# Peptides against a protein of PDB entry 4Y8H: the designs that were tried, part 8

Target 1, 222 residues: chain A of PDB entry 4Y8H
Amino acid sequence: TTIVGVKFNNGVVIAADTRSTQGPIVADKNCAKLHRISPKIWCAGAGTAADTEAVTQLIGSNIELHSLYTSREPRVVSALQMLKQHLFKYQGHIGAYLIVAGVDPTGSHLFSIHAHGSTDVGYYLSLGSGSLAAMAVLESHWKQDLTKEEAIKLASDAIQAGIWNDLGSGSNVDVCVMEIGKDAEYLRNYLTPNVREEKQKSYKFPRGTTAVLKESIVNICD

## One batch from the design tools (peptide; aimed at target 1 T1 A46 S129)

Design b1_p11_8_s3 (made by RFdiffusion4, then SolubleMPNN; from b1_p11_8, 3 letters changed)
Fold by OpenDDE base, seed 2:
Structure b1_p11_8_s3 (fold): chain B 222 residues (1-222), chain A 11 residues (1-11)
Amino acid sequence: as target 1 above (222 residues)
Amino acid sequence: GEVVGGGKGPS
């Protein structure tokens, strides 16, 4: 997995690749690693697929209840706190590594969470097996005062670095843009750089291509 | 075996 987050002048963008694996096997070529916690708070997940999905759904449900109870829009720091406390409680046994981002009445936010419950803050972050490939791009091209378009480009370039250089990453780039004062923009398959060309050969053979060498009828009833 | 990475089906 390669997941990234990048802050820009008026919001935050997160992005992810779309490969899931089971050991050496590609389990899904186009999985979705971006999860909605609330309308304006999204999460990118790395680690155990079931755990990332389950924990984000759980916190998403609790955030909704909290929002209704307080009559306030959800805050990213509330989601962060709930996630980290939950993960800490399970002592890293929930294999979720998350980039949490969003906009709320206090502004735009970008955080990361590790499976044991530690958290980080930054203007750009990467996680997953492709994180170093992504970070090489981020460190080379990140600057202050990024525009929305520059941030999307930077995030997608960072994910592509994972796609090309990390065995655990592949296929497509998903993006979610959260800008202050706007609805979140979920861009499923924002880039599809690995579309396979039409197969040039057919592997369909007529019946009888493989010769029958011997036939026997055996009565199994005594 | 354990599925690593995102496993959410395309929705």
Scores: peptide ipSAE 0.360, ipTM 0.842, DockQ to the pose 0.052
OpenDDE base, seeds 1, 3, 4, 5: peptide ipSAE 0.345, 0.329, 0.366, 0.358; ipTM 0.796, 0.794, 0.801, 0.844; seeds 1, 3, 4 fail the geometry check

Design b1_p11_8_s4 (made by RFdiffusion4, then SolubleMPNN; from b1_p11_8, 4 letters changed)
Fold by OpenDDE base, seed 2:
Structure b1_p11_8_s4 (fold): chain B 222 residues (1-222), chain A 11 residues (1-11)
Amino acid sequence: as target 1 above (222 residues)
Amino acid sequence: GEVVTGGRGPS
């Protein structure tokens, strides 16, 4: 997995690749690693697919209830706190590594969470097996005061670095843009750089292509 | 089998 988050002048963008793996096997070429916690709070997940999905759904549900109870829009720091406390409670046994981002009445936010419940804050972050490939791009091209377009480009380039260089990453780039004062923009398959061309040949042959040399009928019952 | 890493299946 390669997941990234990048802050820009008026919001935050997160992005992810779309490969799922089971050891050396590509389990899914076009999975979704971006999860909606609330309308304006999204996260990208690395680690155990079931855990990332389940924990984000759980916290998303609780955030909705909290929002209704407080009559306030959900805050990213609330989601962060709920996630980290839950993960800490399970002592890293829930294999979720998350980049959590969003916009709320206090502004735009970008955080990361590890499975044991530690958290980080930054203007750009990467996680997953492709994180170093992504970070190489981020460290080379990140600057202060990015525009939305520059941030999307930077995030997608960072994900592509994972796609090309990390065995655990592949296929497509998903993006979610969370800009202050706007609805979140979920861009499923924002880039599809690995579309295979049409196969030139077929391996389907007519019946009889392999000759039957001999046939025998054997009664196995006395 | 090994644990699936990544995200949710498309659907």
Scores: peptide ipSAE 0.439, ipTM 0.890, DockQ to the pose 0.050
OpenDDE base, seeds 1, 3, 4, 5: peptide ipSAE 0.407, 0.427, 0.414, 0.045; ipTM 0.878, 0.887, 0.883, 0.659; seed 5 fails the geometry check

## One batch from the design tools (peptide; aimed at target 1 G168)

Design b1_p12_1 (made by RFdiffusion4)
Pose (drawn by RFdiffusion4):
Structure b1_p12_1 (pose): chain A 222 residues (1-222), chain P 12 residues (1-12)
Amino acid sequence: as target 1 above (222 residues)
Amino acid sequence: SLAEYLRELELS
């Protein structure tokens, strides 16, 4: 996995590749690593796939209840606190490595969370196996006072460095833009640079090629 | 490094 977060003028953008691996095998060519904790707080996850999804939904659920109880829009630091205290309690056994970003009444925020529970604050961040390829790009091209478009290009360029140079990353780039005063825009498959080429031949078989021993109608009704 | 660790985790 390669995931990044980049701050800009009026908000924050996060991006991720879309490859899932089981050993050297690509288990999923197009999984979403960008998760909605609340409408304007999004999370990119790397590490154990089920852990990132489960920990993100659990905190997302508690944030919703907390937002309703307090009659307030949720804050990123609440998601940060709840996630880090949960992950710390589990001593690193829940393998979730997260970049948490969003906008709230306090402003725009960008954080990272490691599985043992430590958190970091920054204007640009990268996690996952492709994090060094992405960080090399971020350290080369990031500057203070990025526009929204520059931040999106820098984030997807960082993801692309992971796609091309890291065997743990591939396929597509997902992006989410959280800008102050506006709805968060989730850009699923923002870039699709790895379209499979047309196959040389159709392997559709002549009907009857497979030997059959029996048939029967299955009762799915009542 | 963390990246190496996470890559090892993916390969496991």

Design b1_p12_1_s1 (made by RFdiffusion4, then SolubleMPNN; from b1_p12_1, 4 letters changed)
Fold by OpenDDE base, seed 4:
Structure b1_p12_1_s1 (fold): chain B 222 residues (1-222), chain A 12 residues (1-12)
Amino acid sequence: as target 1 above (222 residues)
Amino acid sequence: SLAEQIRAAELS
């Protein structure tokens, strides 16, 4: 997995690749790693797929209840606190590594959370097996006061670094843009750089193409 | 490795 977050002048963008794996197996070539906690608070997840999905849904539900109770729009720091306390309680056994970002009445925010419950803050972040590939791009090209377009480009370039250089990352780039004063913009498959070309040859052959040289029927019950 | 664990994976 490669997930990133990048703050820009009027908001925050998160992005992710779309490969899911089971050991050496590609389980899903186009999975969704961006999760909505609330309308304007989104999360990117690495680690155990089921855990990232479940924990974000749980906190999303509780954030909605909290919002209704307080008559306030959800805050990113509330989601952060709820996530980290939940993860800490389980001492790293919930395998969720998250980049949490969003906009709220206090502004735009970008955080990361590790499975043991530690949190970080920054203007740009990366997590997952492709995080070093992504961070190389981020460190090379990040600057203060990014525009929305520059941030989307930077985030997508960072994800692509993971796609090309990390075995755990692949296929497509998903993006979510959270700009102050606007609805979140979820861009599923923002980039699809790995569309397979049409096969030049069909490998569907008629029965009998491979000659049967010898046949024997053995009763294994004897 | 830690890197192998930190990916979108179905793990038991």
Scores: peptide ipSAE 0.059, ipTM 0.611, DockQ to the pose 0.343
OpenDDE base, seeds 1, 2, 3, 5: peptide ipSAE 0.140, 0.149, 0.116, 0.110; ipTM 0.659, 0.651, 0.630, 0.648; seeds 1, 2, 3, 5 fail the geometry check

Design b1_p12_1_s2 (made by RFdiffusion4, then SolubleMPNN; from b1_p12_1, 5 letters changed)
Fold by OpenDDE base, seed 1:
Structure b1_p12_1_s2 (fold): chain B 222 residues (1-222), chain A 12 residues (1-12)
Amino acid sequence: as target 1 above (222 residues)
Amino acid sequence: SLAEAIRAAELA
């Protein structure tokens, strides 16, 4: 997995690759690793796929209830706190490594969470087996005061570094853009750099291509 | 490895 987050001047972008694996096997070539916690708070997940999905859904549900109870828009820091406390309680046994990002009435936010419940904050972050490949791109090209377009480009380039260089990463780039004052923009398969060329021939031969050369009927009851 | 553990892995 390669997941990244990048803050820009008026919001935050997260991105992910789309490969799922089972050991050495590619289980899914086009899975979704970006999860919606709330309309304007999204998460990218690495680790155990089931755990990342389940924990983000659980916290998403609790965030919705909290929002209704408080009559307030959900806050990224609330999601962060709920996630880290939950993960810490399970002592790393919930294999979720998350980049949590969003916009709320207090501004734009970008955090990471590890399975044991530690959290980090930054203007750019990467996680997953492809994190070092991604970070090489981020460290080389990140600057202050990125535009939305520059941040999307940087994030997608960082994910591509994972796609090309990390065995655990592959296929496509998914992006979610969360800009202050706008709806979240989920860009499923924003880049599809691994489309195979059309097959030149079909090996689906007509029925009867293989001739029956001999047949025998044997009665097994005589 | 740690890198193998923190990739998107399906269960089963």
Scores: peptide ipSAE 0.049, ipTM 0.588, DockQ to the pose 0.362
OpenDDE base, seeds 2, 3, 4, 5: peptide ipSAE 0.034, 0.061, 0.073, 0.039; ipTM 0.525, 0.586, 0.620, 0.563; seeds 3, 4 fail the geometry check

Design b1_p12_1_s3 (made by RFdiffusion4, then SolubleMPNN; from b1_p12_1, 4 letters changed)
Fold by OpenDDE base, seed 2:
Structure b1_p12_1_s3 (fold): chain B 222 residues (1-222), chain A 12 residues (1-12)
Amino acid sequence: as target 1 above (222 residues)
Amino acid sequence: SLADAVRALELS
């Protein structure tokens, strides 16, 4: 997995690759790793697929209830706190590694969470097996006061670094843009750089292509 | 481990 988050002048963007694996096997070539916690708070997940999905749904549900109870729009720091406390309670056994981002009445926010419940804050972040490939791009090209377009480009380039260089990452780039004063923009398959060409040949041959040269019946002993 | 954290989204 390669997941990234990048803050820009008026919001935050997160992005992810779309490969799911089972050891050395590609289980899903186009899975979704971006999850909606609330309309304007999204996260990207690495680690155990079931855990990332389940924990984000659980916190998303609780955030909605909290929002209704308080008559306030959800805050990213509330989601962060709920996630980290839940993950800490389970002592890293819930294998969720998350980049959490969003916009709320206090502004734009970008955080990361590890499975044991630690959290980080930054203007740009990467997680997953492709995180070092992504971070190489981020460290080389990140600057202050990014525009929306520059941030999307930077995030997508960082994900592509994972796609090309990390065995655990692959296929497509998903993006979610959360800009202050706007609805979240979820861009499923923003880039599809790995479309396979049509196969040139078929391995289906007519019956009898392999000639039977000899047949023998052998009695075997018990 | 951190090594596990950096692994691809594994279906387990």
Scores: peptide ipSAE 0.075, ipTM 0.598, DockQ to the pose 0.296
OpenDDE base, seeds 1, 3, 4, 5: peptide ipSAE 0.072, 0.133, 0.145, 0.070; ipTM 0.609, 0.622, 0.625, 0.598; seeds 3, 4 fail the geometry check

Design b1_p12_1_s4 (made by RFdiffusion4, then SolubleMPNN; from b1_p12_1, 4 letters changed)
Fold by OpenDDE base, seed 2:
Order: C-alpha cells, then sequence, then structure tokens
Structure b1_p12_1_s4 (fold): chain B 222 residues (1-222), chain A 12 residues (1-12)
C-alpha cells in the first residue's frame, strides 16, 4: 500500500493506490483504500483491509452521533482522538494505519495514526509499504503554499512512486480533495496507468494439437 | 514486525 496526504493553501488532499495483497498474491487490483468518516473528513488506510474498513465505519458512525448530539459539524481532531483511543485500547491488534484528513469549522487538517494509537501531524505524510517511495517524491517536490492542482499532482506523483517501486502497491490512483468551503471531491481512479493491452495470443488449442505418441497400461497393484 | 504490519492491505 501507498497512501499520502498533502495540505494545500485552502484544504487537504489524500491519495492511495488500489492494490490489495495476500502475501505474494494480488487479491484485488482495484480496491478502494479511501474511506469517508464524514462528508468532509476522509481517511486512507493501510494494514489489514478488514480492520481499516471496520474501524473507519465505527468511528464514522460515532462521529455522526456526536455531531447530532453537539449540533456541530464533525471535527477532524474528534475523529483522530476517537480512532487513536480505539486503536490504543486494542494494543495494536487492530492492524489499521491511517492518514486522516479533512476540513471543518476550524480549518483544514492532516494527521496519521498507527495501529498502537500513536499520532502524527504534518503538511505532508505517507504510510504503507510504499511510504518511502512516496516520501522520496514528497521530500523532493513539496513546498509551502501549494495550490489545489499542485497538491493533487504531488500526491498522485507520490502514489505513482509506490505503484512503480513497491511490490505491495499497484494499479490505479484514487484521490480525495477536501477544500474549505466546498464539498469533498472523491476522484475514484483519478489515474489508471496500468490498463493491460489485449492479449496477442490464445492458449486455447484445438483437440489433437498434442499428439499421442504412445499409450501403455501398467498394473501397479500387488 | 512493524514493517510487515505497515505493508499492503493484506486481506489476512
Amino acid sequence: as target 1 above (222 residues)
Amino acid sequence: SLSEAIRALELS
């Protein structure tokens, strides 16, 4: 997995690759790793697929209830706190590694969470097996006061670094843009750089292609 | 290991 988050002048963008694996096997070539916690708070997940999905749904549900109870729009820091406390309670046994981002009445926010409940804050972040490939791109090209378009490009370039260089990452780039004063923009398969061409040949041969040269019956019983 | 845990959405 390669997941990233990048803050820009008026919001935050997160992005992810779309490969799911089972050891050396590609289980899903086009899975969705971006999850909606609330309309304007999204996260990207690495680790155990079931855990990332389940924990984000759980916190999303509780954030909605909290929002209704307080008569306030959900805050990213609330989601962060709920996630980290939940993960800490389970002592890292819930294998969720998350980049959490969003916009709320206090502004734009970008955080990361590890499975044991630690959190980080930054203007750009990466997680997953492809995180080092992504971070190489981020460290090389990140600057202050990014525009929306520059941030989307930077995030997508960072994900592509994972796609090309990390065995655990692959296929497509998903993006979610959360800009202050706007609805979240979820861009499923923003880039699809790995569309396979049509196969040139078929391995379906007519019967008799392999000639039977000899037959023998051998008794192997005592 | 932590490195293994951070790796791809392994449908464990």
Scores: peptide ipSAE 0.080, ipTM 0.604, DockQ to the pose 0.326
OpenDDE base, seeds 1, 3, 4, 5: peptide ipSAE 0.083, 0.125, 0.053, 0.072; ipTM 0.611, 0.632, 0.580, 0.595; seeds 1, 3 fail the geometry check

Design b1_p12_2 (made by RFdiffusion4)
Pose (drawn by RFdiffusion4):
Structure b1_p12_2 (pose): chain A 222 residues (1-222), chain P 12 residues (1-12)
Amino acid sequence: as target 1 above (222 residues)
Amino acid sequence: SSLGSTGFVASS
């Protein structure tokens, strides 16, 4: 996995590749690694796939209840605190590596969370097996006072460095933009640079090619 | 707090 977060003028953008691996095999060519914790707080996850999804939904659920109880829009630091304390309690056995970003009444925020529970603050971040390819791009091209468009380009360029140079990353680029005073825009498959070429031949078989021993109608009714 | 940071984790 390659995942990034980049701050800009009036908010924060996060991006991720879409490859899932089981050893050297690509298990999923197009999985979403960008998760909604709340409407304006989004999370990119790397590490154990089920852990990132489960820990993100659990905290997302508790944030919703907390938002209802307090009659307030949720803050990113709350998601940060809840996630880090949960991951710390599990001593690194829940393998979730997260970039948490969003906008709230306090402003725009960008954080990273490692599985043992430590958290970091930054204007640009990367995690996952492709993090060094992405950080090399971020360290080369990031500057203070990015526009929204520059931040989106820098984030997807960082993901692309992971896609092309890291065997743990591939396929597409997902992006989510959280800008202050506006709805968060989730850009699923923002870039699709790895479209499979047309196959040389159709392998549709002549009907009857497969030998059959029996048939029967299956009762799915009551 | 920093301008930027990275963290590696092995792919599954």

Design b1_p12_2_s1 (made by RFdiffusion4, then SolubleMPNN; from b1_p12_2, 8 letters changed)
Fold by OpenDDE base, seed 1:
Structure b1_p12_2_s1 (fold): chain B 222 residues (1-222), chain A 12 residues (1-12)
Amino acid sequence: as target 1 above (222 residues)
Amino acid sequence: MSDGFSHYVPAS
């Protein structure tokens, strides 16, 4: 997995690759690793797929209830706190590694969470097996006061670094843009750099192509 | 740097 987050002047972008693996096997070539916590709070997940999905869904549900109870829009820091406390309670047994980002009435936010419940803050972050490949791009090209377009490009380039260099990452780039004062923009398959061209020939031969060379009938009774 | 690992799909 390669997941990244990048803050820009008026919001935050997260991006992910789309490969799921089971050991050496590619389980899914085009999975979705970007999860919605709330309309304007999204996360990218690495680690155990089921755990990342389940924990984000659980916190998303509780954030909605909290929002209704308080009559307030959900805050990224509330989601962060709920996630970290939940993960800490399970002492790293829930294998969720998350980049949590969003916009709320207090502004734009970008955080990371590890399975044991530690959290980090930054203007750019990467997680997953492709995190070093992504970070090489981020460290080389990140600057203050990025535009939305620059941030999307930077995030996408960082994910591509994972796709090309990390065995655990692959296929496509998904992006979610959360800009202050706007709805979140989920860009599923923003880049599809690994589409294979149509095969020129088919190996589905007509029936009867393989000749029957010999036949024998054996009675298995007396 | 924050390190992680692959997006493992649990065996069915």
Scores: peptide ipSAE 0.170, ipTM 0.643, DockQ to the pose 0.111
OpenDDE base, seeds 2, 3, 4, 5: peptide ipSAE 0.138, 0.137, 0.211, 0.159; ipTM 0.668, 0.691, 0.744, 0.737; seeds 4, 5 fail the geometry check

Design b1_p12_2_s2 (made by RFdiffusion4, then SolubleMPNN; from b1_p12_2, 7 letters changed)
Fold by OpenDDE base, seed 4:
Structure b1_p12_2_s2 (fold): chain B 222 residues (1-222), chain A 12 residues (1-12)
Amino acid sequence: as target 1 above (222 residues)
Amino acid sequence: SADGHSHFVPAS
């Protein structure tokens, strides 16, 4: 997995690759690693796929209840605190590593959370097995006062670094843009750099191309 | 993984 977050002048962007793995096996080529906590608070997840989805749904539900109770738009720091406390309670047994980002009445925010409940803050962050590849791009090209377009490009370039250089990352780039005063823009498959070209030849042969030399029927119930 | 779970592999 490669997940990133990048702050820009008026918001925050998160991005992720779309590969799911089961050890050495590619389980899904086009999974979704970006999860909605609330309309304007999204996260990118690494770790156990089911845990990342389940924890974000749980906190999303509780954030909605909290928002209704307080009659206030949910804050990213509230989601962060709830995630942190939940993950800490389970002492790292919930395998969720998250980049949490969003916009709220206090501004734009970008955080990371580890499975044991530790949190970091930054203008740019990366997590996952591709995090070092992504961070190399981020450290090389990040600047203050990024535009939305520059931040999307930077995040996408960082994810691509993971796609190309990390075995645990692959296929496509998903992006979510959270800009102050706007709805979140979830850009599923924003980049699809691994579309397989059409095969130059069809290997569909007519029936009968291979002769049947022998047939045997075995009853396996006797 | 040996457990059959799907992963978004974290940084080791």
Scores: peptide ipSAE 0.150, ipTM 0.742, DockQ to the pose 0.083
OpenDDE base, seeds 1, 2, 3, 5: peptide ipSAE 0.143, 0.146, 0.146, 0.097; ipTM 0.726, 0.742, 0.739, 0.658

Design b1_p12_2_s3 (made by RFdiffusion4, then SolubleMPNN; from b1_p12_2, 9 letters changed)
Fold by OpenDDE base, seed 2:
Structure b1_p12_2_s3 (fold): chain B 222 residues (1-222), chain A 12 residues (1-12)
Amino acid sequence: as target 1 above (222 residues)
Amino acid sequence: SRDGFSHYVPAE
């Protein structure tokens, strides 16, 4: 997995690759690793797929209830706190590694969370097996006062670095843009750089293509 | 997405 977050002048963007794996097997070539916690708070997940999805849904539900109770729009720091406390409670056994981002009445925010409940803050972040590949791009090209378009490009370039260089990352780039004063813009398959061409040949051969050269009967009971 | 023991591989 490669997931990234990048703050820009008026909001925050997160992005992810779309490969799911089971050991050496590609389980899903086009999975969705971006999850909606609330309308303007999204996260990208790495780790166990089921855990990342379940924990984000749980906290999303609790955030909605909290929002209704307080009559306030949900805050990213509230989601962060709920997530980290939940993950800490389970002592790292919930295998969720998250980049949490969003906009709220206090501004734009970008955080990361590890499975044991530690959190980080920054203007740009990466997680997953492709995080170092992504970070190489981020460290090389990040600057202050990014525009929306520059941030999307930087995030997508960072994800592509994971796609090309990390075995655990692959296929497509998903993006979610959260800009202050606007609705979140979820861009599923923003880039699809790995579309395979149609197979030129069939592997279905006529019966008898492979000749029987020899046949023997062996008694295995004596 | 696929559930179960599928992974978005974390950094080790």
Scores: peptide ipSAE 0.190, ipTM 0.748, DockQ to the pose 0.087
OpenDDE base, seeds 1, 3, 4, 5: peptide ipSAE 0.168, 0.195, 0.181, 0.175; ipTM 0.698, 0.718, 0.750, 0.749; seeds 1, 3, 5 fail the geometry check

Design b1_p12_2_s4 (made by RFdiffusion4, then SolubleMPNN; from b1_p12_2, 9 letters changed)
Fold by OpenDDE base, seed 4:
Structure b1_p12_2_s4 (fold): chain B 222 residues (1-222), chain A 12 residues (1-12)
Amino acid sequence: as target 1 above (222 residues)
Amino acid sequence: MRDGFSHYVPAS
């Protein structure tokens, strides 16, 4: 997995690759790793897929209840706090590694959370097995006062670094843009750089192409 | 839209 977050002048963007794995197996070439906690608070997940999905859904539900109770729009720091307390309670056994981002009445925010409940803050972040590949791009090209377009490009380039260089990352780039004063913009398959070309040869052969050399039927029941 | 995945993704 490669997930990133990048703050820009008026909001925050998160992005992710779309590969799911089971050991050496590519289980899904186009999974969705960006999850909505609330309308304007999204996260990208790495680690155990089920855990990332479940924990974000749980906190999303609690955030909604909290929002209703307080009569206030949900805050990213509230989601962060709920997530980290939940993860800490389970001492890393919930394998969720998250980049949490969003906009709220206090502004735009970008955080990361590790499975044991530690949190980080920054203007740009990366997590997952492709995080170092992504960070190399981020460190090379990040600057203050990014525009929305620059941030999307930077995030996408960082994800692509993971796609091309990390075994655990692949296929497509998903993006979610959260700009102050606007609805979140979820861009599923924003980039699809790995569309397979048409095969030059058909591998559908006539029946009988491979000859049966021998057949034996053995009864294993007495 | 909220989408999910059911398989492991490498941890950080």
Scores: peptide ipSAE 0.170, ipTM 0.715, DockQ to the pose 0.075
OpenDDE base, seeds 1, 2, 3, 5: peptide ipSAE 0.174, 0.147, 0.147, 0.143; ipTM 0.685, 0.739, 0.674, 0.717; seeds 1, 5 fail the geometry check

Design b1_p12_3 (made by RFdiffusion4)
Pose (drawn by RFdiffusion4):
Structure b1_p12_3 (pose): chain A 222 residues (1-222), chain P 12 residues (1-12)
Amino acid sequence: as target 1 above (222 residues)
Amino acid sequence: AAVPGAVSGGGS
């Protein structure tokens, strides 16, 4: 996995590749690694796939209840605190590595969370097996006072460095933009640079090619 | 066969 977060003028953007691996095998060519904790707080996850999804939904659920109880829009630091304290309690056995970003009444925020529970603050961040390829791009091209468009280009360029140079990353680029005073825009498959070429031949078989021993109608009714 | 590296990361 390669995932990034980049702050800009009036908000924050996060991005991720879309490859899932089981050993050297690509288990999923197009999985979403960008998760909605609340409408304007999004999370990019790397590490154990089920852990990142489960820990993100659990905190997302508790944030919703907390938002309703307090009659307030949720803050990113609350998602940060809840996630880090949960992951710390599990001593690193829940393998979730997260970049948490969003906008709230306090402003725009960007954080990272490691599985043992430590958190970091920054204007640009990268996690996952492709993090070094992405960081090399971020360290080369990031500057203070990025526009929204520059931030999106920098984030997807960082993801692309992971797609091309890291065997743990591939396929597509997902992006989410959280800008102050506006709805968060989730850009699923923002870039699709790895379209499979047309196959040389159709392998559709002549009907009857497969030998059959029996048939029967299956009762799915009541 | 090669496999992905360990999860790591950083930033500023």

Design b1_p12_3_s1 (made by RFdiffusion4, then SolubleMPNN; from b1_p12_3, 6 letters changed)
Fold by OpenDDE base, seed 2:
Structure b1_p12_3_s1 (fold): chain B 222 residues (1-222), chain A 12 residues (1-12)
Amino acid sequence: as target 1 above (222 residues)
Amino acid sequence: LPVPGPITGGGR
């Protein structure tokens, strides 16, 4: 997995690759690693797929209840706190590594969470097996005061570095843009750089292509 | 055949 988050002048973008793996096996070529916690708070997940999905759904449900109870728009720091306390309680046995981002009445936010419940804050972040490939791009091209378009490009370029250089990452780039004063923009398959060409040959041969050289009937009764 | 380990990476 390669997941990234990048802050820009008026919001935050997160992006992810779309490869799922089971050891050396590609389980899904076009999975979705971006999860909605609330309308304006999204999460990118790395680690165990079931854990990333289940924990984000659980916290998303509790954030909705909290929002209704408090008569307040959900805050990214509330989601962060709920996620980290839950993960810490399970001592890293819930294999979720998350980039949590969003916009709320207090502004735009970008955080990361590790499975043991530690949290980081930054203007740009990467997680997953492709995180070093992504971070090499981020460290080389990140600047202050990014525009929305520059941040989407930077995030997408960082995910592509994971797609090309990390075995655990691949296929497509998904993006979610959270800008202050706007609805979240979820861009499923924003880039599809791995479209397979048409198969040049068919492996379906007529019956009889393989000659039967000999037939024998064997009685298997003793 | 090794039983595939847990699915790593995103769901949906």
Scores: peptide ipSAE 0.387, ipTM 0.865, DockQ to the pose 0.067
OpenDDE base, seeds 1, 3, 4, 5: peptide ipSAE 0.395, 0.056, 0.126, 0.099; ipTM 0.865, 0.687, 0.734, 0.730; seed 1 fails the geometry check

